# Peptides against a protein of PDB entry 5TUV, part 21

Target 1, 107 residues: chain A of PDB entry 5TUV
Amino acid sequence: KEVIDRLRYLKAEIEDLELKERELDQQKLWLQQSIKNVMDDSINNRFSYVTHEDICNCFNGDTLLAIQAPSGTQLEVPIPEMGQNGQKKYQINLKSHSGPIHVLLIN
Target 2, 107 residues: chain B of PDB entry 5TUV
Amino acid sequence: AQECQNLEVERQRRLERIKQKQSQLQELILQQIAFKNLVQRNRHAEQQASRPPPPNSVIHLPFIIVNTSKKTVIDCSISNDKFEYLFNFDNTFEIHDDIEVLKRMGM

## One batch from the design tools (peptide; aimed at target 1 T73)

Design b2_p15_1_s3 (made by RFdiffusion4, then SolubleMPNN; from b2_p15_1, 8 letters changed)
Fold by OpenDDE base, seed 1:
Structure b2_p15_1_s3 (fold): chain B 107 residues (1-107), chain C 107 residues (1-107), chain A 15 residues (1-15)
Amino acid sequence: as target 1 above (107 residues)
Amino acid sequence: as target 2 above (107 residues)
Amino acid sequence: SFSSEITEEFHYTLQ
């Protein structure tokens, strides 16, 4: 009897959790679309930038490269491999499909 | 009893997924707020300066930041259309996306 | 943050 009651309780709770999870999934989709709309707005897009000072304030003591590229640009960092000269190679591969990539040396 | 245990495991799994989804939603909300704050800041700054910043003085979203030692040698190869980039480093580096930068900026 | 000291290939898409 106790087991049966517990089963009924758990099944009901799981049903409620399923509804909650679906609600959160919908909220995520709507929020993602909202963010996209805000960022794609012509006025917002015009002012969607950071300055060299902004970047310098975030990082200290390093060489900083800023890489600006269109949305959807793919970045790949392969596993570091040993070169023919015995030097370990560290690489970044960038591939854009919709526009040019722009690189700035900050410091 | 076994069915009860199975449902309890499922319940716990669903609770954890819901918690993760809630956290992800919060992160998206913060991203949207940070972006809006950035736009507002830049609009105000340009109004005060009565002109937009020079083109090469700002970094438009989306972007990434690569930081490495000042001693690191960086080589870059670029495609003719600037759609493809290959960076080679002789030492380790770090990558930071625009979302992280906005967080560090306090947006 | 991402470090180049990785044990597997890293992929990222700009948004």
Scores: peptide ipSAE 0.494, ipTM 0.900, DockQ to the pose 0.927
OpenDDE base, seeds 2, 3, 4, 5: peptide ipSAE 0.223, 0.422, 0.434, 0.387; ipTM 0.881, 0.895, 0.896, 0.893

Design b2_p15_1_s4 (made by RFdiffusion4, then SolubleMPNN; from b2_p15_1, 10 letters changed)
Fold by OpenDDE base, seed 5:
Structure b2_p15_1_s4 (fold): chain B 107 residues (1-107), chain C 107 residues (1-107), chain A 15 residues (1-15)
Amino acid sequence: as target 1 above (107 residues)
Amino acid sequence: as target 2 above (107 residues)
Amino acid sequence: MINSETNEVIKYTLQ
């Protein structure tokens, strides 16, 4: 009897949790669309930038590359592999589909 | 019963997923706020200066920042289709997306 | 943050 009651309770709770999760998924979807709409707005797009100073203030003492690319550009970082010279290879692969990639050396 | 135990595990798994989704939703909200603040900042700055920033002084979203040692040798190759970029580093690097940069900027 | 010292291939899409 106790086990049966526990099973009933758990099943009911899981059902409620499923509803909650679907609600969150829907909220995420709409929020993502909202963000996209805001960013795609012509006025907002005009002002959607950071400065060299902004970047320099965020990072210190290193070489900084700023890579600007169209939305949807794919980035891949493979597992470091040993090169022919016995040195590990560290790589970034970028693939753009809708426009040029711009690379800026910040410092 | 084994069924009861299985449902309890499932319940806990769902609760954890919901928690994670709630956190992700909050991050998206913060991203939207940060973007709006960025736009507002830039609009105000341009109004004060009565001019837009120089073309090569800003980095438009979306972008990433690659951070590596000043001693790191970086090689870049571009594919024949002009849309693929391969960066080779002789040392470790870190990549930060524009979202993280905006966070560091305090947006 | 994406670190070059990854144990798996990292894929990211700019948004």
Scores: peptide ipSAE 0.539, ipTM 0.902, DockQ to the pose 0.949
OpenDDE base, seeds 1, 2, 3, 4: peptide ipSAE 0.531, 0.533, 0.537, 0.530; ipTM 0.903, 0.901, 0.902, 0.902

Design b2_p15_2 (made by RFdiffusion4)
Pose (drawn by RFdiffusion4):
Structure b2_p15_2 (pose): chain A 104 residues (1-83, 87-107), chain B 106 residues (1-49, 51-107), chain P 15 residues (1-15)
Amino acid sequence: KEVIDRLRYLKAEIEDLELKERELDQQKLWLQQSIKNVMDDSINNRFSYVTHEDICNCFNGDTLLAIQAPSGTQLEVPIPEMGQKKYQINLKSHSGPIHVLLIN
Amino acid sequence: AQECQNLEVERQRRLERIKQKQSQLQELILQQIAFKNLVQRNRHAEQQARPPPPNSVIHLPFIIVNTSKKTVIDCSISNDKFEYLFNFDNTFEIHDDIEVLKRMGM
Amino acid sequence: SGFIFNIEDPNLFKK
């Protein structure tokens, strides 16, 4: 039949696709690890910053609010319901205080 | 028959997912070289100048909140711990450290 | 990024 070996063929490709994903899952997991190792060198943390000019060049006009918090800080944004509509940002930081810079 | 329809849908799924994974994979690489160059760029600027800590500098990780000039922004801290509440009377946008690093080049 | 996002409206966050 046309269908029974449309199966055998498809069932012969997905394992190549399955192993490809396993490879891609391993590559991604120790690429992320190598990224974590670089951003926590003490020397590299020393220069892991951006200036006002940089932010102004990438955001034309308006009011800009820069919010800095430790890693793992959770940011929750609810739906713009009505109660006047509510536009709000819920910030939870367990590892430390947050720093807010008003960009001009 | 429906074992044929199930695997064709599953195949495309795997394909569409494996493709997106290869995309985020190179984005993660781009994230590292952008971070390395950003560090190398700041070291070079410090040899021609040190900027003070609370001003003119934003440490990673961070977010950029963009809204209109006529928008009022409120910051509230309550009795509950480890909580921050920002209110806006109008719409806003949130951008990440990764995107701003891309917008500036590397 | 180091932030954990839980956003109910994806239009407010830019990718």

Design b2_p15_2_s1 (made by RFdiffusion4, then SolubleMPNN; from b2_p15_2, 6 letters changed)
Fold by OpenDDE base, seed 3:
Structure b2_p15_2_s1 (fold): chain B 107 residues (1-107), chain C 107 residues (1-107), chain A 15 residues (1-15)
Amino acid sequence: as target 1 above (107 residues)
Amino acid sequence: as target 2 above (107 residues)
Amino acid sequence: SGFVFNVKDPSLVVK
């Protein structure tokens, strides 16, 4: 009897949780579209940038590359392969389909 | 009962997913806020300067920052149309997206 | 982000 009651309770709770999860999914979709609309706005797009100073303030000491590319650009980091001298090759592959990629050395 | 245990496991799994989705939703909200703050900052700055910044002095979204040791040797191969890039590193590196950068900037 | 990430070996990259 106690087990049966627990089962009923759990099933009901799981159903409620499923509804909550769907609600969150819808909220996510809505917000993602909102962000897209804001970023795609011509005025916002004009001012959607950071400066070299901004980057330098966020990082210190190391070599910093800034890579700007169109939205949707594919970035791949493959499993390193052994080089000719036995050194592993660490790589970043970039592929854009809608515009050129720009690289800046920050420091 | 085994059925009760199974449902409890499922309940816990759903609770964790909901928690994760709630966190992700909050992150999206923060992203939108950060972007709006960035735009506002830049608009105000350009108004004060009465001109836009030089083209090569800023990094337009979307972008990534690659951070690696100063000792790391970096080689870059670029396609003719600059749509494809291959970076080779002789050591490991860090990649930070524009969202993280905006966070570090305090936007 | 605007980039689509495909990192095959997470040990090589720290986000």
Scores: peptide ipSAE 0.527, ipTM 0.899, DockQ to the pose 0.795
OpenDDE base, seeds 1, 2, 4, 5: peptide ipSAE 0.520, 0.519, 0.523, 0.522; ipTM 0.900, 0.899, 0.900, 0.900

Design b2_p15_2_s2 (made by RFdiffusion4, then SolubleMPNN; from b2_p15_2, 7 letters changed)
Fold by OpenDDE base, seed 5:
Structure b2_p15_2_s2 (fold): chain B 107 residues (1-107), chain C 107 residues (1-107), chain A 15 residues (1-15)
Amino acid sequence: as target 1 above (107 residues)
Amino acid sequence: as target 2 above (107 residues)
Amino acid sequence: SGFIFKVQDPSVVVK
């Protein structure tokens, strides 16, 4: 009856959606690899930077820290806890495994 | 029937995932474009200047920007090899990745 | 991003 027809329709549509989703997954994978390849290119790598002016133009009125680190660097922001003086601790923990971390005070 | 309802829910779930993946894919495309534009800009700028920028005037990718109030006190502990950093803030802060910065730069 | 983020502080906005 109508229920059977609806079931057939839904199953067919879901199958089409599965194909579409797999296509998108594949596209994402290839695009990510493409981005990696572009960034890892020797010439592109040489010019893969922003200036202090660039950063200052994007932000104003605040203290700005620029943290440059190798890809794969871990950044952790724990839940604030009360310090010994009763003040909340706001922290950033950085861990690099492939090179030194470089910090610049922009403003 | 219940089976139809279950499939309808599944269908809708898949549609939403596809929508999200499409959005994410678009963002990746924009990221790649932004990076290429950045490289092109820098190459052109260095050609005009006939020299690379001073080493301490640029921030190489990948990087993050941490912005906080000028009143915020920042303490930093660094490992001997500069592979580990611990930042302590007495107030809240914001973190911006290089992708967002490139967006703000109009790349 | 090249960074691996683990942000547990809800007051921190990561963009």
Scores: peptide ipSAE 0.579, ipTM 0.905, DockQ to the pose 0.807
OpenDDE base, seeds 1, 2, 3, 4: peptide ipSAE 0.565, 0.569, 0.576, 0.573; ipTM 0.904, 0.903, 0.904, 0.904

Design b2_p15_2_s3 (made by RFdiffusion4, then SolubleMPNN; from b2_p15_2, 8 letters changed)
Fold by OpenDDE base, seed 1:
Structure b2_p15_2_s3 (fold): chain B 107 residues (1-107), chain C 107 residues (1-107), chain A 15 residues (1-15)
Amino acid sequence: as target 1 above (107 residues)
Amino acid sequence: as target 2 above (107 residues)
Amino acid sequence: SGFVYKVKDPSLVVK
């Protein structure tokens, strides 16, 4: 009886958890769409930027590059490997399909 | 008993997934709040200045920040497709996305 | 992020 009761309890709880998980999945989808809508709004898009000061306040002591690119731009960082000259290759590859890429040297 | 144990393992797995999904939702909420705060800040700042910032003084989303040593030599090349960029570094670098920057800004 | 990341060394990308 104890085992049977435990089984019934666990099955009921798992069913409840499954419902909760589906609820969270739905909430995530709605929130993602909400964020997209907010960012794509023309007025919000006009003011969706940071300044050089903002970046300098976040980082110090090194060279900082700011790279602006359209949404969906592909960023590839290969594993550093020896080049033909014997030097390790540290690379960033960017591929945009919808607009230009802009690079700013912050410091 | 074995069936109970199997269901308990499944229950625990579902609980962990739910916890992870709750955390992901929280992060998305924070991202949306940060973006809205950024927009509000910039809108207010431009109102006070009575002008938009110079084009080369701001970094529009989406963007990334590349951080490297002051001694690092950086080369940039553009492929035949002007939307493709290759950055070469003679040393290691760090990449920070706009989401992290907004967090560091306290948005 | 609006970028699609293909990073083989995750230590280089901080999020």
Scores: peptide ipSAE 0.442, ipTM 0.898, DockQ to the pose 0.930
OpenDDE base, seeds 2, 3, 4, 5: peptide ipSAE 0.437, 0.450, 0.443, 0.444; ipTM 0.895, 0.897, 0.898, 0.897; seeds 3, 4, 5 fail the geometry check

Design b2_p15_2_s4 (made by RFdiffusion4, then SolubleMPNN; from b2_p15_2, 7 letters changed)
Fold by OpenDDE base, seed 5:
Structure b2_p15_2_s4 (fold): chain B 107 residues (1-107), chain C 107 residues (1-107), chain A 15 residues (1-15)
Amino acid sequence: as target 1 above (107 residues)
Amino acid sequence: as target 2 above (107 residues)
Amino acid sequence: SGFVFNVKDPSVLVK
């Protein structure tokens, strides 16, 4: 019947979509690895930086903190809670396991 | 039939996931391109200057930029090994990763 | 990103 034909069509299409999704998943994994390899390259690593001027050109009118840390550094921003003085606490918690964290005040 | 409807929903869900994954893949491609452009820019700049930039004038990847109002009071607690940081802000802030910064730089 | 983000504050814009 028409329903049977529709079911057959839908199942076939879903199968094709599954293949497409798996293809995209693989492409993502390979690209992520490629990016990692490129960034970890000794020459590229030497030149993997931005300048203070670069940052200042991207932002204006605010206080800017640049935080450089090793890959894998954990950054946590908790839900603001009231402090002892009744003020909301806005926090950033940083934890590195592979090296020191470096903070620069840009402006 | 009910089965057809279920498969239609599944098909649509898969299509949306594929669309999202395609977008994410494009972003990764752009990230890699941006990084390569950054490296090329810096290599060329250092060649022209015949020297590397001053040590404290650059920010090495990976990094984040935290921007907040000029009026925001920021205090920081640092561990002995500089592996752990606690930032306290008396107002809201924004966080920008290095990927976004490279985008803003036009890389 | 090289950072592992755990941002629970909805008022903080993370880009």
Scores: peptide ipSAE 0.611, ipTM 0.906, DockQ to the pose 0.802
OpenDDE base, seeds 1, 2, 3, 4: peptide ipSAE 0.600, 0.602, 0.610, 0.604; ipTM 0.905, 0.905, 0.905, 0.906

Design b2_p15_3 (made by RFdiffusion4)
Pose (drawn by RFdiffusion4):
Structure b2_p15_3 (pose): chain A 104 residues (1-83, 87-107), chain B 106 residues (1-49, 51-107), chain P 15 residues (1-15)
Amino acid sequence: KEVIDRLRYLKAEIEDLELKERELDQQKLWLQQSIKNVMDDSINNRFSYVTHEDICNCFNGDTLLAIQAPSGTQLEVPIPEMGQKKYQINLKSHSGPIHVLLIN
Amino acid sequence: AQECQNLEVERQRRLERIKQKQSQLQELILQQIAFKNLVQRNRHAEQQARPPPPNSVIHLPFIIVNTSKKTVIDCSISNDKFEYLFNFDNTFEIHDDIEVLKRMGM
Amino acid sequence: SFIFNIKADSSIFHS
């Protein structure tokens, strides 16, 4: 039949696809680890910053609010319901205080 | 028969997912070279100049909140711990450290 | 990195 070896063919490709994902899952997990190791060198943390000019060049006009918090800080944005509509940002930081810079 | 329809849908799924994973994989690589160059760029600027800490500098990780000039922004801290509440009377946008690093080049 | 829990429209956030 045309269907029964449309199966055997498809069932012979997905393992190549399955192993390719396993490989891609391993590559991603120790690429992320290598990224964590670089952003926590003490020398590299010293220069891991951006200036006002950089932000202004990438955001034309308007009011800009720069919010800085430690890693793992959670940011929760609810739906714009009405109650006047509500546009709000819920910020939860357990590892430390947050720093807010008003960009001009 | 429906064991044929199930695997063709599952195949495309795996394909569409394996493709997106290869995309985020190179984005992660781009994230590292952008971070390395950003660090190398700041070290070079410090040899021609040190900028003060609370001003003119934003440490990673961070977010950028963009809204209209006529938008009022309120900041509230309550009795509950480890909570921050920002209110806007109008719409806003949130951008990440990764995207700003891309917009600046590297 | 930050952790995002966005219940609103996905166009509010950019990355």

Design b2_p15_3_s1 (made by RFdiffusion4, then SolubleMPNN; from b2_p15_3, 5 letters changed)
Fold by OpenDDE base, seed 5:
Structure b2_p15_3_s1 (fold): chain B 107 residues (1-107), chain C 107 residues (1-107), chain A 15 residues (1-15)
Amino acid sequence: as target 1 above (107 residues)
Amino acid sequence: as target 2 above (107 residues)
Amino acid sequence: MFVFNIKSDPSILHS
């Protein structure tokens, strides 16, 4: 009897949690669409940039590459493995499908 | 009962997913706020300067930042056939997305 | 915001 009551309680709670999760999923989708709309707005797009100074202020003592690429560009960073020359390879692969990739050396 | 135990595990699993989704939603909200603040900053700056920034002085979103030691040798090759950019490093590096940059900027 | 299609964790690569 106690087990039966616990089962009923758990099933009811799980049902409530399912509703909550669906609500959050919907909110996420709408927020993502909102962000996209804001970023795609012509005025916002015109001002959607950072400066070299902004980037330099965020990092110190390093070589900095800024890579600007269009939405949908694929970024792959393979796990470092030993190369044929006996040295570990550290690599970044980029594939763009909708426009040019712009690379800047910041410092 | 075994069924009761299974449902308790499922309940806890769903609670954790909900928590994670709530956190992700909050991050998206912060991202949108950061972007709006960036746009506002740039609009105000250009108004005060009465001119846009030089074209080669800004990085347009979306972008990533790659930082590595100043001693790191970076080789970049471009394949036109695949619209692919290949970066080879002789040492470790870090990648930071534009979201993190905006956070570091205090947007 | 970053909208690249990320195939791996881009944070930090170590040797």
Scores: peptide ipSAE 0.081, ipTM 0.872, DockQ to the pose 0.302
OpenDDE base, seeds 1, 2, 3, 4: peptide ipSAE 0.044, 0.041, 0.043, 0.039; ipTM 0.871, 0.867, 0.869, 0.869

Design b2_p15_3_s2 (made by RFdiffusion4, then SolubleMPNN; from b2_p15_3, 6 letters changed)
Fold by OpenDDE base, seed 5:
Structure b2_p15_3_s2 (fold): chain B 107 residues (1-107), chain C 107 residues (1-107), chain A 15 residues (1-15)
Amino acid sequence: as target 1 above (107 residues)
Amino acid sequence: as target 2 above (107 residues)
Amino acid sequence: MLQFNVKADPSILHS
């Protein structure tokens, strides 16, 4: 009896959780679409930028590269491996499919 | 008994997924707010200045920031169409997306 | 916001 009752309870709870998860999935989808719409708006797009000052204020004392790339750009950062000269290789691979990549040296 | 245990494991797994999805949803909300605040800031700034910023002084979204030591040597190979970039660093670096930058800016 | 297809965690390179 206890096992049967526990089974019924667990199944009912899982069903409720499934509903909650689906609701969250829908909310995420709609929010993502909302963000896209807001960003694609012509007026918002005109003002969708940061300044060099903004970037410099966020990072101190380092060389800064700004890489402008379209959404969907592939970013690969291989695990550092030993090179032929015994030095670790630190590498970034970028591949865009929808537009050119632009790189700016900030400082 | 075994079925109960299996369902309890499944219940726990779903609860964790729901928690993760709730967190992701909150991040998306914050992203949208940050973007709207950025647009408002820039629009107000341009109104005050009665002109847009110089073209070379701004970084348009979307972008990423790569920061590394001033001593780091960066080698970059670019494809003919600028769709593919290969960066080689002789030392470690960090990558930050535009979302993180907006967070650091307090947007 | 930029949507990258990230194959590795960039943070591992500066930890």
Scores: peptide ipSAE 0.059, ipTM 0.869, DockQ to the pose 0.342
OpenDDE base, seeds 1, 2, 3, 4: peptide ipSAE 0.033, 0.033, 0.033, 0.033; ipTM 0.868, 0.866, 0.866, 0.866

Design b2_p15_3_s3 (made by RFdiffusion4, then SolubleMPNN; from b2_p15_3, 6 letters changed)
Fold by OpenDDE base, seed 2:
Structure b2_p15_3_s3 (fold): chain B 107 residues (1-107), chain C 107 residues (1-107), chain A 15 residues (1-15)
Amino acid sequence: as target 1 above (107 residues)
Amino acid sequence: as target 2 above (107 residues)
Amino acid sequence: MFVFNVKGDPSILHS
């Protein structure tokens, strides 16, 4: 009897949690769409940039490359492997399909 | 008893997923807020300056930042159409997305 | 495909 009651309780709670999870999934979907809409707005898009100063204030003492590329650009960072010269290859591969990639040296 | 235990484990798993999804939603909200703040800042700045920034002085979203040592040698190969880039580093590097940059900027 | 060294000429990244 006690076990049966516990089972009923747990099953009911799990069902409620499933509903909650679906609600959160829907909220995420709407929020993602909202963000896209905000970013795609012509006015917002015009002002969607950071300055060199902004970047420099975020990072100190290192070489900084800013790579601007369209959304959907493929970024590949292979696991460092030993090259023929015995040196590990640290590499970034970028491939865009919708527009040119622009690279800036910040400092 | 065993069935109760199984359901309790499932309940806990679902609770954790819900918690994670709630956190992800909060992150997305913060991203949207940060972007809106960025746009507002830039609009205000351009209004005060009565002109847009020079084209090559800003980094338009979306972008990534590559951070590496000042001593790191970077070689880059680019396609003619600038759709493909190959970066080779002789040392390790870090990659930061624009979202993280906006966070560091305090947006 | 063009190859350039950032250390050699950082301005080339803007080209």
Scores: peptide ipSAE 0.047, ipTM 0.866, DockQ to the pose 0.037
OpenDDE base, seeds 1, 3, 4, 5: peptide ipSAE 0.044, 0.044, 0.042, 0.046; ipTM 0.870, 0.868, 0.868, 0.868

Design b2_p15_3_s4 (made by RFdiffusion4, then SolubleMPNN; from b2_p15_3, 6 letters changed)
Fold by OpenDDE base, seed 3:
Structure b2_p15_3_s4 (fold): chain B 107 residues (1-107), chain C 107 residues (1-107), chain A 15 residues (1-15)
Amino acid sequence: as target 1 above (107 residues)
Amino acid sequence: as target 2 above (107 residues)
Amino acid sequence: GFVFNLKGDPSILHS
């Protein structure tokens, strides 16, 4: 009897949690669309940039590359494989479909 | 009962997913705020300077930052149309997206 | 909020 009651309670709670999860999913979609709209606005887009100084202030000591690419650009970091000389290969693959990719050396 | 245990596991899993989704939603909100702050900063700066920044002095969103040791040798192969890039590193590197950069900037 | 289509595991870059 106690087990049966617990089962009923759990099933009801799970149903409620499912509803909550769906609500959050919808909120996410709404917010994502909102962000897209804000970023796609012509005025906002004009001012959507950072400076070299901004980047340098965020990082220190190492070589910094800035890679600017259109939204939707594919970024691939393959699992390092052993090279011919026994050294692991570390790679970044980029593929854009809507515009050129631009690379800047920050330091 | 086994059924009770199974439902409890499912309940816990759903609770964790909900928690994660709530966190992700909060992050999206912060992203939008950060972007708006960035735009506002840049608009104000350009108004004060009475001119836009030089084209090659800024990094337009979206972008990523690659951080690696100064000792790292970087080789880059670029397609003719600049739609495809292949980076080769002789050592490990880090990748940071523009969202993280905006966070580090305090936006 | 990721503007790129990420493939692979970037965490591998740290090890």
Scores: peptide ipSAE 0.071, ipTM 0.868, DockQ to the pose 0.300
OpenDDE base, seeds 1, 2, 4, 5: peptide ipSAE 0.034, 0.040, 0.032, 0.037; ipTM 0.868, 0.865, 0.866, 0.868

Design b2_p15_4 (made by RFdiffusion4)
Pose (drawn by RFdiffusion4):
Structure b2_p15_4 (pose): chain A 104 residues (1-83, 87-107), chain B 106 residues (1-49, 51-107), chain P 15 residues (1-15)
Amino acid sequence: KEVIDRLRYLKAEIEDLELKERELDQQKLWLQQSIKNVMDDSINNRFSYVTHEDICNCFNGDTLLAIQAPSGTQLEVPIPEMGQKKYQINLKSHSGPIHVLLIN
Amino acid sequence: AQECQNLEVERQRRLERIKQKQSQLQELILQQIAFKNLVQRNRHAEQQARPPPPNSVIHLPFIIVNTSKKTVIDCSISNDKFEYLFNFDNTFEIHDDIEVLKRMGM
Amino acid sequence: SISSEHDEPISFSLD
């Protein structure tokens, strides 16, 4: 039949696709690890910053609010319901205080 | 028969997912070279100049909140711990450290 | 980027 070996063929491709994903899952997990090792060298943390000019060049006009918090800080944004609509940001930081810079 | 329809849908799924994973894989690589160059760029600027800590500098990780000039922004801290509440009377946009690094080049 | 106009709550963390 046309269908029974449309199966055997498809069932012979997915393992290549399955192993390709396993490989891609391993590559991503120790690429992320190598990224974590670079951003926590003490020398590299020293220069892991951006200036006002940089932010202004990438954001034309308006009011800009820069919010800095430690890693793992959770940001929650609810739906713009009405109660006047509510536009809000819920910030939870357990590892430390947050720093807010008003960009001009 | 429906074991044929199930695997064709599953196949495309795996394909569409494996493709997206290869995309975020290179993005992660781009994230590292952008971070390395950003660090190298700041070191070079310090040899021609040190900028003060609370001003003119934003440390990673961070977010950029963009809204209109006529928008009022409120910051509230309550009795509950480890909580921050920002209110806007109008719409806003949130951008990440990764995107701003891309917009600046590397 | 994340727009304020959306149909579902948004939750994420900083890396």

